Peptides against a protein of PDB entry 7RZF. Designs and how they scored, part 36

Target 1, 358 residues: chain A of PDB entry 7RZF
Amino acid sequence: PFQEEHLKQLYKIVPIKDIRNLYVTFPIPDLQKYYKSNPGHYLGHLIGHEGPGSLLSELKSKGWVNTLVGGQKEGARGFMFFIINVDLTEEGLLHVEDIILHMFQYIQKLRAEGPQEWVFQECKDLNAVAFRFKDKERPRGYTSKIAGILHYYPLEEVLTAEYLLEEFRPDLIEMVLDKLRPENVRVAIVSKSFEGKTDRTEEWYGTQYKQEAIPDEVIKKWQNADLNGKFKLPTKNEFIPTNFEILPLEKEATPYPALIKDTAMSKLWFKQDDKFFLPKACLNFEFFSPFAYVDPLHCNMAYLYLELLKDSLNEYAYAAELAGLSYDLQNTIYGMYLSVKGYNDKQPILLKKIIEKM
Target 2, 358 residues: chain A of PDB entry 7RZF as posed
Amino acid sequence: PFQEEHLKQLYKIVPIKDIRNLYVTFPIPDLQKYYKSNPGHYLGHLIGHEGPGSLLSELKSKGWVNTLVGGQKEGARGFMFFIINVDLTEEGLLHVEDIILHMFQYIQKLRAEGPQEWVFQELKDLNAVAFRFKDKERPRGYTSKIAGILHYYPLEEVLTAEYLLEEFRPDLIEMVLDKLRPENVRVAIVSKSFEGKTDRTEEWYGTQYKQEAIPDEVIKKWQNADLNGKFKLPTKNEFIPTNFEILPLEKEATPYPALIKDTAMSKLWFKQDDKFFLPKANLNFEFFSPFAYVDPLHSNMAYLYLELLKDSLNEYAYAAELAGLSYDLQNTIYGMYLSVKGYNDKQPILLKKIIEKM

## One batch from the design tools (peptide; aimed at target 1 E50)

Design b2_p16_7_s1 (made by RFdiffusion4, then SolubleMPNN; from b2_p16_7, 5 letters changed)
Fold by OpenDDE base, seed 4:
Structure b2_p16_7_s1 (fold): chain B 358 residues (1-358), chain A 16 residues (1-16)
Amino acid sequence: as target 1 above (358 residues)
Amino acid sequence: LSSNTDEFYLELALRL
């Protein structure tokens, strides 16, 4: 494990590529033995959440961060890291201290709320879905992966151990969360802006960097992170599929889409899946409006409408994506196109949300 | 971690 001298350090790293990344890392105990509860995944799910009231949502709203990843990573010598990685904007590079403050405010919110069993259950359900529909890896890749994980898991559990959550352990969640403190932080900033401002060179790749101690005043600022009222736990993900039943192929199933509804206002084509046998569907809607492209004004209004609609649906986008659902909205020369894809079980819920915003 | 490049700098950050 890192000694105290390795904590509260800032590394300024010069990249080869024009990238701007912030890595906020915390040494944590080896959690491998706790794979059935996976407290690091629980925290990674929340810290890495992209929904309303998330850390990313706030940082993105300020124009400081584009993407955020949170989770555990294996370390050397029988310890792990918890890592929060963000892609920085040019503006975000100027606000790294405030970004990290927001990270600690979110962590403090997690402490205040305590471990939530329903969140664990969602993680469990999502992992179960991912496992159930894991693409059959190519035999060679699969074998190599299995061989690697055999070092960590009993043979009987190797296939499931990465996905199967069995035990809600709030004590372990709290234990890991207690390690996510400013006094235990290691910060790395990757930016070309540090070119010519470094004093060290990494031996393996020749990467230029500078190491600095984080000032005690900055550490104290982060230690005193208050509860930011903008941070909220995510709402329950209503899009997580629970029914995976594959409907039997109809006797009169056509190889092509069949017209099953024909009215003055609507036509509906349907094709049952006869090839993939997945509990998935693709719903495609084309809306026709004679006014959509009658003139440039109407065209612009239709565009603006769709942009506003997309914005209004953004609150569901991440939750839908996590649950293996997606939607697409496009302007067409005749009006609008809507597509909803993924697991069929909760598609009606997503579709209803879309229609309610329309 | 999305890109191989990001993984490199992460590994570097963890080793430093």
Scores: peptide ipSAE 0.313, ipTM 0.847, DockQ to the pose 0.494
OpenDDE base, seeds 1, 2, 3, 5: peptide ipSAE 0.196, 0.081, 0.308, 0.286; ipTM 0.826, 0.791, 0.847, 0.846

Design b2_p16_7_s2 (made by RFdiffusion4, then SolubleMPNN; from b2_p16_7, 6 letters changed)
Fold by OpenDDE base, seed 4:
Structure b2_p16_7_s2 (fold): chain B 358 residues (1-358), chain A 16 residues (1-16)
Amino acid sequence: as target 1 above (358 residues)
Amino acid sequence: LKSNTDEFYLELALRL
C-alpha cells in the first residue's frame, strides 16, 4: 500500500509519442470481493459519463480535454486504484490544476447527491446487455481469460462475474468516494513539454520523468472544491433495451429488401434478418430534396443544417452509444441521409428524438 | 479504446 510519502505527488513524464495525458489516481481498498456490487464501476460510470452536466462535458466546453476515462484498476495485492484519465489539449496542459479542481467538484457533487439506486440499476442493465450479446469469444482468448478469472471468482460465476451486478451497496460507494480526496491523490502528466526538464529515468524503459510534491496550497484548493452548479447527475438512459425478443422469420421473407410501401412521397424497403438472429435493426432514411443542392448557397445551407442538427443531438449520442444504439447523419447529393443502428427496442425513441430536432 | 501506449504510461504512473 502507498504510504503517506507516496501521496500528493506529481509526476511529469516524457512520452516517446506526442501525447498529452493526465492521470489522477487514488489508492483504494481491494474491492475484488465486492464484485457483485462493484462500487468502482458505479463511480467510473458517473465520473466517466459524457452527457450533459458531466465532468467531460465541462472540460470539453473549456477546450481542455478531448476524452475522459474513469474507473478502477488492479494494483498490488491488497489495494486498487481509482483512476481518472484525460486526454489533454495543448490548452488543457496549461490548466491541469483547474482540471483536477473540476474533478474534485464533480466528486463533491457525487457526495452531495449520494448513491443512486437507479444508476446502479442502469449499470446492471447495461452489463446484462453486454453479457447477453458478448460476441462468442474466440476459444483461445476465452480460455486464457477464464484461466485468469478463475483466480478471483468461483468457477460457477467466472462467466458472469465481470458483468453480473446483484447488490446495491451505497455504503461501499460512499467508502470509495471517501478515498477520492486531494490528500490521497497521485497525479501524472504525460507530455513532451517536459523534455529536458526531468531529473529521473525509469529503470525498465528509460522513461524520463520528474517527481514533485504537490504544494499544500494546491491540495487545499482542491479540498475546498465547491459545488459547481454546471455538474449534474446524468438523466436516466431511455435507450437501454429491455425487450430482446426476436421476431419470427416471416414465411415469405425475401433474401433481398422488398418494397413494402410505395407512395408518391415515400418508398419503404424491408428485409428481415435471416442470418444473425439478433434483436437489432438498421434503419436507413434517405431524404430527397431537389432544392437542397440546386446551387452552392443551398448546398452550404444544407451542410450547416446538418451540423446544427448533429450538435443538437449530441446530448443523446453518449446515452445511445452506451445502450448499443448509434445514428449517422450525412449530406447526400440529393439531400440527407439518416441511419439508426443497434438494438431495435429503443430505436423508435432515438428516431423520435432525431425527428423532433429536425 | 485504450491505446497500448496509454496503458504503458498508466502502468508507469502507478509504479512510480
Scores: peptide ipSAE 0.308, ipTM 0.846, DockQ to the pose 0.501
OpenDDE base, seeds 1, 2, 3, 5: peptide ipSAE 0.278, 0.245, 0.294, 0.300; ipTM 0.836, 0.829, 0.838, 0.843

Design b2_p16_7_s3 (made by RFdiffusion4, then SolubleMPNN; from b2_p16_7, 5 letters changed)
Fold by OpenDDE base, seed 5:
Structure b2_p16_7_s3 (fold): chain B 358 residues (1-358), chain A 16 residues (1-16)
Amino acid sequence: as target 1 above (358 residues)
Amino acid sequence: LSSNTDPFYLDLALRL
């Protein structure tokens, strides 16, 4: 376990590749025994959320961060880490202290709101979907994984333990959240900008780094993180599928798409799935406009329109992705292409959201 | 999302 001397440390690491990463790490207890409640996953879901009012949304709005990952990671025996990792922009590299302040502001928001059972339920439902439709792993890999998991779970639970949440434990969520404090932080910054400014070399790979204590004033600044009014809990994910019914094959099912509607304004082709038997659908829309590519101006306007449309839909993209839905929007020489893919149950909701923004 | 985060630097950050 890390002792006090290992906390409140900053590591400046020189990468081989031109990357800019920030790792904010917190020592936490081993949570393996709490797999039924998985408080680290709950916190990772919220801290790593990409929707409106999320940590990532705010840090992106500042131009400091491209991506964010939050979650637990295994450490040594009896010890884990909670990690917030971000991909830094060039500007973000100059604002690391402020980025971390925003992290603590978000964590403080989570403390203020307290554990939410509905968020736990969404995590449970998402995991249940992921389990139900888990891709068939290669038998050898699967058996080896199971054998490894048997060290941690009862035999009867080994197949499900990674996915099935059973117990809402607000006490454990609060316990983990209490470890996410500035006094318990380890910070690593990975950037080529530290080249020639390091004084240590890592033994195994020869990675150059510098270790510094984080100043007490900076720790205190993070400890006094206020509630940033831009941070909000996510809204309920409306895209989580609940109906997984597979319709029977129609007697007239064709091996190829059949034209089922032909009008002056639209043609519709349909093919029922006869192979996979999944509660999934692919909706593809091609829009034709004689004006889309008539001249460079119209082409540029069509491009700009689609970029604005994509931007306006970004608020739904993450929630849809979590729920196993995706959409794609592309310019074509004839107009626009829209695709909606994934679980069929909530596709109409996503499609409606897209149409409402068009 | 498969974070483009190089697992190496994460492991390094945790071990240092």
Scores: peptide ipSAE 0.277, ipTM 0.855, DockQ to the pose 0.646
OpenDDE base, seeds 1, 2, 3, 4: peptide ipSAE 0.176, 0.021, 0.114, 0.131; ipTM 0.833, 0.686, 0.813, 0.821; seeds 2, 3 fail the geometry check

Design b2_p16_7_s4 (made by RFdiffusion4, then SolubleMPNN; from b2_p16_7, 7 letters changed)
Fold by OpenDDE base, seed 3:
Structure b2_p16_7_s4 (fold): chain B 358 residues (1-358), chain A 16 residues (1-16)
Amino acid sequence: as target 1 above (358 residues)
Amino acid sequence: LKSNLDEEYLELALRL
């Protein structure tokens, strides 16, 4: 476990690659014994959320961060880390203190709202979907993974322990949240901008770095993080599939797409899956407009329209991806292409959202 | 959660 001397430290690290990363790390207790409730996954789901009112959405809106990852990582024996990692913009590199303030404001929001059973249920449902449709791992990789897991879980639970949430434990969520405090923080900034400004070299790889104590005034600023009214808990994920029924193969099933509807305004082609037998579908729409590519102005307008449409759909994109749904929108020389892919159960909901924004 | 962030620098940040 890190001693007090290892806490409230800032590390400025020079990368080999041109990357800008921020790692905000907290030492936490070993949570492996709590795998049935997995409080670190619950917190990682919320802190790493990309929907409206999320930490990432606010940091993106400021132009400071491109991506965010939150979650637990295994440490040495008897402790773990909770990590918030962000990809920094050039501007974000100048605002690291304020980025971390926003992290603590979001954590404070999670404390104020308290543990939500419905969020746990969504995590449980998402993990159940992921488990049910887990790709067959290669036997060698699977055996190695099982051998590692056998040290932590009963043999009967080894197959499910990573995926199946069983117990809502608000007490454990609060316990982990109580460790996510400024007094327990370790900050690492990875940027080439620190080249020639370091005073230490790491022994294993020769990585150049500088270690600094975080000023007490900065720690106090983070400790006094107010509730930011821009932060909200996510809405319920409406895209999580619940029906996995596979329709029987039709007697008239064709090996190629068949034209099943032909009208003045639309043609519909259909092919039933005869190979994979998954509760998934691919919906592909090609829209034709005589105006789409008639001149440079219309071409640019069609491009801008799709960019605005994509932006307006970003609120659903993350929730859809978590639920195993995706969409794509592209300009074509004839108009527009839309695809919706993934579990078929909630595809109509996503398609409706797209059409309502069009 | 699964962005292939360079695990190397994360491991370094955790070891320092």
Scores: peptide ipSAE 0.180, ipTM 0.817, DockQ to the pose 0.591
OpenDDE base, seeds 1, 2, 4, 5: peptide ipSAE 0.139, 0.106, 0.157, 0.134; ipTM 0.815, 0.803, 0.815, 0.805; seed 4 fails the geometry check

Design b2_p16_8 (made by RFdiffusion4)
Pose (drawn by RFdiffusion4):
Structure b2_p16_8 (pose): chain A 358 residues (1-358), chain P 16 residues (1-16)
Amino acid sequence: as target 2 above (358 residues)
Amino acid sequence: SKRKAGDPSLLERLQS
């Protein structure tokens, strides 16, 4: 649907609720036919990746961006999109050309070195382990899912869809990586600061927007010289699991969690799993404080402190959320709350690091 | 509130 008359364009949209965002839209051909190599997931794993020396951490370091989401959007049949969607700070709206410049800097940093064998082997291993201990399904919604993807795949791999990968073909990685060029951009800015500046309006919904077609100054400033920032490839993962042993049932087996420790400091509830036999467990905690909801100031500093703890600890723990260990730490009325779940091997390192950062 | 970083489809599949 994107003919070349309406390419290289930058719209400005006025919202109703106060948000600020930047969408970068590329068009690409259909890659649903390529469901073995999956080049869109490779570029999605290399673009939208938090951690040391990556696209998001540098934009955090310049104070312009809270978070960003990579990957490719799939639309209808026979055509596909690719999106880099970002949200903005107060002075992140002043430097949009520099943000998109850094996006093509990281794209060119990934074009000078291109394919990687160990990233494909690591991602294939992760999908294989995440498929081997695939948990049980709720019977409603699961049959709708496997009837929702029954149109595309044969009868043998109706289940093993986007779980098992056979081959690493760098040609298709290079092909989809070439289609991401600044002659294929479509920038869209959402900001509430364009109240009285909009000429055009939408008939269907009634929203207002613009046409600021990007002059060639900034296009030929985008693809001209792009060496690097302080970017780097992600490093070897250490949260990949190795212990897949189901520990045996002990003498004191109980059908419900029993109180084991009762002190004036803490109490526990414990139950060995009797039904599922998956090498994974969930640990949860609820810390209490009478000072958490005393007045609005003390009920306000709690969200700020807990949010800054999540800010400063996502850079560390995104590899744990990517390997299958997810944690969550949010505030409650009475006190604060913690819940770490996932594979059975790496809970102590993660929970201990959470406490010592806390 | 703040949005989450990364590809949500990949995270949802790996956390399953």

Design b2_p16_8_s1 (made by RFdiffusion4, then SolubleMPNN; from b2_p16_8, 10 letters changed)
Fold by OpenDDE base, seed 4:
Structure b2_p16_8_s1 (fold): chain B 358 residues (1-358), chain A 16 residues (1-16)
Amino acid sequence: as target 1 above (358 residues)
Amino acid sequence: SRRRSGIQELLDKLNK
């Protein structure tokens, strides 16, 4: 375990590459024995969420952060780390203290709301989907991975242990959340802006860094993190597939798309999957408008319309992605193209959301 | 036992 002397430390690190990263790290107990409940995954899912009211959404809105990753990482024997990692903008590099304040505000929101069984269930369902449709890893890579996992899990559970959530343990979630405190923080900032401002060199790679204590005033500021009304728990992910039935191949299945609807206003082509046998579909829509490209004004209006539509759909993008759904919207010389791809079960829900915004 | 400073794990990620 890290001694108290290793807590409340700030590391300023010079990268080789032109990157700006912030790592906010918390020592936590070894959670390996709790793999069936995986409280670190629960917290990582929420802290790393990208939907409305998420930590990332707020930090993006301020122009400080591009990406966020939250989760547990293995440490030395007997402890782990919970890490919140963000990609910093140039502006975000100037607001690291405020970024971390927002992290603690979000954590405080999680404390106030308490553990949610429905969130655990979503994590369970998402992991089950990921497991069920895990691409058959190449045998060599798979074997090496299994060999590594065998050190941690019973042989019978090795294949499922990374994905199988079985036990909702709110007590363990609260226990981990209690470790995510300013007094238990280690901060690392990675930026070329620290070049020439470091006093230490790492022995293995020669990485230049500076270590300093985080001021007590800053720690207190983070300890007094209030409930920020911008932070909300995510809504239920309505896109998580539950039906994985593969429809039987039609007797007259054509090797090419067949025209199944032909009207004055629409044509529909259909091809059943005869190769992959996955509960997935690709829906492609071409919208034709004679007005889309009549003149530069109409072209610009069509572009603006699509940008506004994309913006209006952004609230669903992350939830859809987590559930293995994606959509694409593009301007074409004839109008607009829409594509919806992924698990077929909840595609109608996503499609409806898109159409409602159109 | 050389206690790998927690920085080493961060540095290992940065150098990959």
Scores: peptide ipSAE 0.017, ipTM 0.620, DockQ to the pose 0.034
OpenDDE base, seeds 1, 2, 3, 5: peptide ipSAE 0.009, 0.014, 0.009, 0.009; ipTM 0.564, 0.594, 0.552, 0.596

Design b2_p16_8_s2 (made by RFdiffusion4, then SolubleMPNN; from b2_p16_8, 9 letters changed)
Fold by OpenDDE base, seed 4:
Structure b2_p16_8_s2 (fold): chain B 358 residues (1-358), chain A 16 residues (1-16)
Amino acid sequence: as target 1 above (358 residues)
Amino acid sequence: STARSGIQELLDRLNS
């Protein structure tokens, strides 16, 4: 276990690459024996959430953080770490103390709400989806989320740890949350701005760093983190697929898209998947407007419309992505195009939400 | 020390 002398420490690290990162690290017990409940994954899912009311959403709104990852990591023998890692903007680098305050406010919100079985179930379902299709899916869509998780877990551990969610253990979630306290924190800030301000050199790679004790006043500030009303638990993810049935190939399946509807106002082409045999679909919509590109004014209006539409849909973007769904909206010279891709089961839900915002 | 290992691991990631 880390001794008290190793806690409440700040490390200022000079990177070789031009990167700005913040690592907020908490020593936690070895949770390997609890892989069936994986309380660290539960907390990582919530802390790393990107939806409305999330930690990242607030930090992005302030222009301080670009990305956030939360999760457990293997430590030395007999303990693990819980790490919250953020990519800092130039402005965010000036507000590290406040960023960490927001982290503790979010953690306090999690304590106040207590463990949620429905969140655990969503994690279980998401993991089951990921595991079921890991070998069949080309890495593209899940890669970003898996890549985020992969920053915390070896690829092998991501695949095994995610699949094995079997037991909801609120006691273990609370136990880990109890370790996520300012008195147990280790902070590392990575920035080239620390060049020439370091006093230590790492033995293996020659990385320059400075170690400082975090002032007691700062620790107290974080200990007194109140409930921030901007932080909310995620809403239920409606996009998580539950039906993975693959429909048999129709006898009349064509190797090319067939025109199945032809009207004055719409044409519909359909092609059944004959290659991948995944419970996935691609819905592509092309909208034609004779006025979309008639003049610069109409072009600008069409552009503005899509920007507003995209903004209005942003609340669903992360939940859709987590569930293996994506959408895209683009202006075309003749109007606009919409695509919805991913698991077919909940595509109608996403499509409905898009249409309702149009 | 256990503390060195945690920083070292971070440093290893930065240098990878």
Scores: peptide ipSAE 0.022, ipTM 0.656, DockQ to the pose 0.035
OpenDDE base, seeds 1, 2, 3, 5: peptide ipSAE 0.017, 0.021, 0.024, 0.093; ipTM 0.620, 0.663, 0.596, 0.777; seeds 3, 5 fail the geometry check

Design b2_p16_8_s3 (made by RFdiffusion4, then SolubleMPNN; from b2_p16_8, 9 letters changed)
Fold by OpenDDE base, seed 2:
Structure b2_p16_8_s3 (fold): chain B 358 residues (1-358), chain A 16 residues (1-16)
Amino acid sequence: as target 1 above (358 residues)
Amino acid sequence: SIKRSGIQELLERLNK
């Protein structure tokens, strides 16, 4: 168990590379026995979410953070860590205390809302998709991984235990969330700006660092984190595939796209997959406008239009990505190009969202 | 799971 002397500590670490990172770490109980509910994954999904109202969205809006990762990590025997890791901007490095305040505000929001079964179900469904379409690992790597996992899981569950959620345990979610408090925090800031300001050297890698106690006033500030109205739980991810049916290859399937629609306003080419046999599709649309590039003004307007369109679609980008969908929008000399790729099941939903914003 | 970095391993060791 972490002694009190190990809590509320700040580590200033000098990296070899020019990186700026913040690690906010909490000791948590060993959750391995709870693999069927995986409360740390639930919390990591929410804290690490990138959609509207997320922690990352707010920190990005302030120009302090580029990326955010939340989740559990294995520790020594009998404990784990929950870690929130962010990539800091130069400005963000100056606002670490405020960044951490926002983290605790988001955590407070999670406490206020309580555990959500629908969020658990999304995690379950996403993991099921990831498991179903996981690339076959190399046999040697696979056997080594299995051997390691056998220490934690029954033999019959070793292959699935990391992915298949089975039990919604709100009590365990709350238990972990109760450990995510300022009094339990360990903070590490990684920046070259600490060069020449360190007094310790790590024995294993020779990393230079300074360890300091976090001031009680700062801890109190974080403890008094209020609800920030900008933070919201994500909406349900409507893009998660549920149908994985692969249609049989048609007898007349050609190795090249066939023209299946030819009208004054549209041409459509289709090619069935004859190689991968995945429940995935690629939809490509080229829009032609005689006005798109007629003069510099129209070119600039077309560019601005797509930038605004992309911005308006940003609310769906992360949810689509999590569900294995992507889209791309580009200006062309003739107009606009749109691509939608990924699992075919929910592509119509994403396409509709795109068209509605156009 | 969080991507393992050398810094994370360092932090783990400092936390043990």
Scores: peptide ipSAE 0.019, ipTM 0.602, DockQ to the pose 0.044
OpenDDE base, seeds 1, 3, 4, 5: peptide ipSAE 0.018, 0.018, 0.018, 0.020; ipTM 0.618, 0.602, 0.613, 0.626; seeds 1, 3, 5 fail the geometry check

Design b2_p16_8_s4 (made by RFdiffusion4, then SolubleMPNN; from b2_p16_8, 9 letters changed)
Fold by OpenDDE base, seed 2:
Structure b2_p16_8_s4 (fold): chain B 358 residues (1-358), chain A 16 residues (1-16)
Amino acid sequence: as target 1 above (358 residues)
Amino acid sequence: SKARSGIQELLDRLNK
């Protein structure tokens, strides 16, 4: 267990590279034995979420943070860390206390909502997808990894244990969430702005740093984090594939796209995958308008329209990405281009969402 | 030693 002297500490670290990072870390119990439920992954999924009402969404809206990662990390034997890591903007570096306040407000929201089985199920399904389509690792690396994992998992489960969630354990989620408190926090700020303001040097790499106690007033401020109405749990991810069936290659399959529809209003080209044999598809749409490039005004209007459309679709972007779907919208000299790529199962859902916003 | 390991691990990540 961490001694009290190691809690509520602030580390100011000078990097070699010009980076600005904030690490908010919490000591947590060793959860290795609970790999089937993986409560740290559940919390990391929510805290690290990028959709509307997420922690990152709010911090981005303020211009303080570019990226956010939340999750568990192995510590020394007998404990782990839960870490929230953010990439700070120059402005964000000035608002670290407020950023951390927002973190605790989001954590408070998670406490108020309680563990959600549907969120666990999404994590399970996402991990199953990731496992199913995991690239073959190099044999040497794979063997070394397996050997390491054998210390933690039964032999029969070694191949799947990192990915297969089997047990929803709300008690363990609550237990970990209870460790994510200001009194248990360790903060590290990484910035070149601390150059010449440090008093310690790390033994291994010579990294310069300063260690300070976080003021009790600041801890108290974080302890009194209220519910921020801007924070919401994510909506269900409708894009997670469940059907991975690969259709048989047609006997008449051509190596080139074939014109399968030719009308006054539309032409459709189709090519079956004859190479990768993945449950994925690429949908490409080119829309033609005689007005798209008539004059500078129409060009600007078309540009503005597309920017507004993209903005309106941002609510789906992260969920689609998590599910292995992507979309792209571009202006062309003749109109607009739309591309939808990824797992084919839920592409119609994403396409419908796009069309509804057009 | 264990608390040092957490900072050291962070520092190790920064130096990779």
Scores: peptide ipSAE 0.025, ipTM 0.652, DockQ to the pose 0.036
OpenDDE base, seeds 1, 3, 4, 5: peptide ipSAE 0.024, 0.021, 0.022, 0.022; ipTM 0.687, 0.582, 0.694, 0.568; seeds 3, 5 fail the geometry check

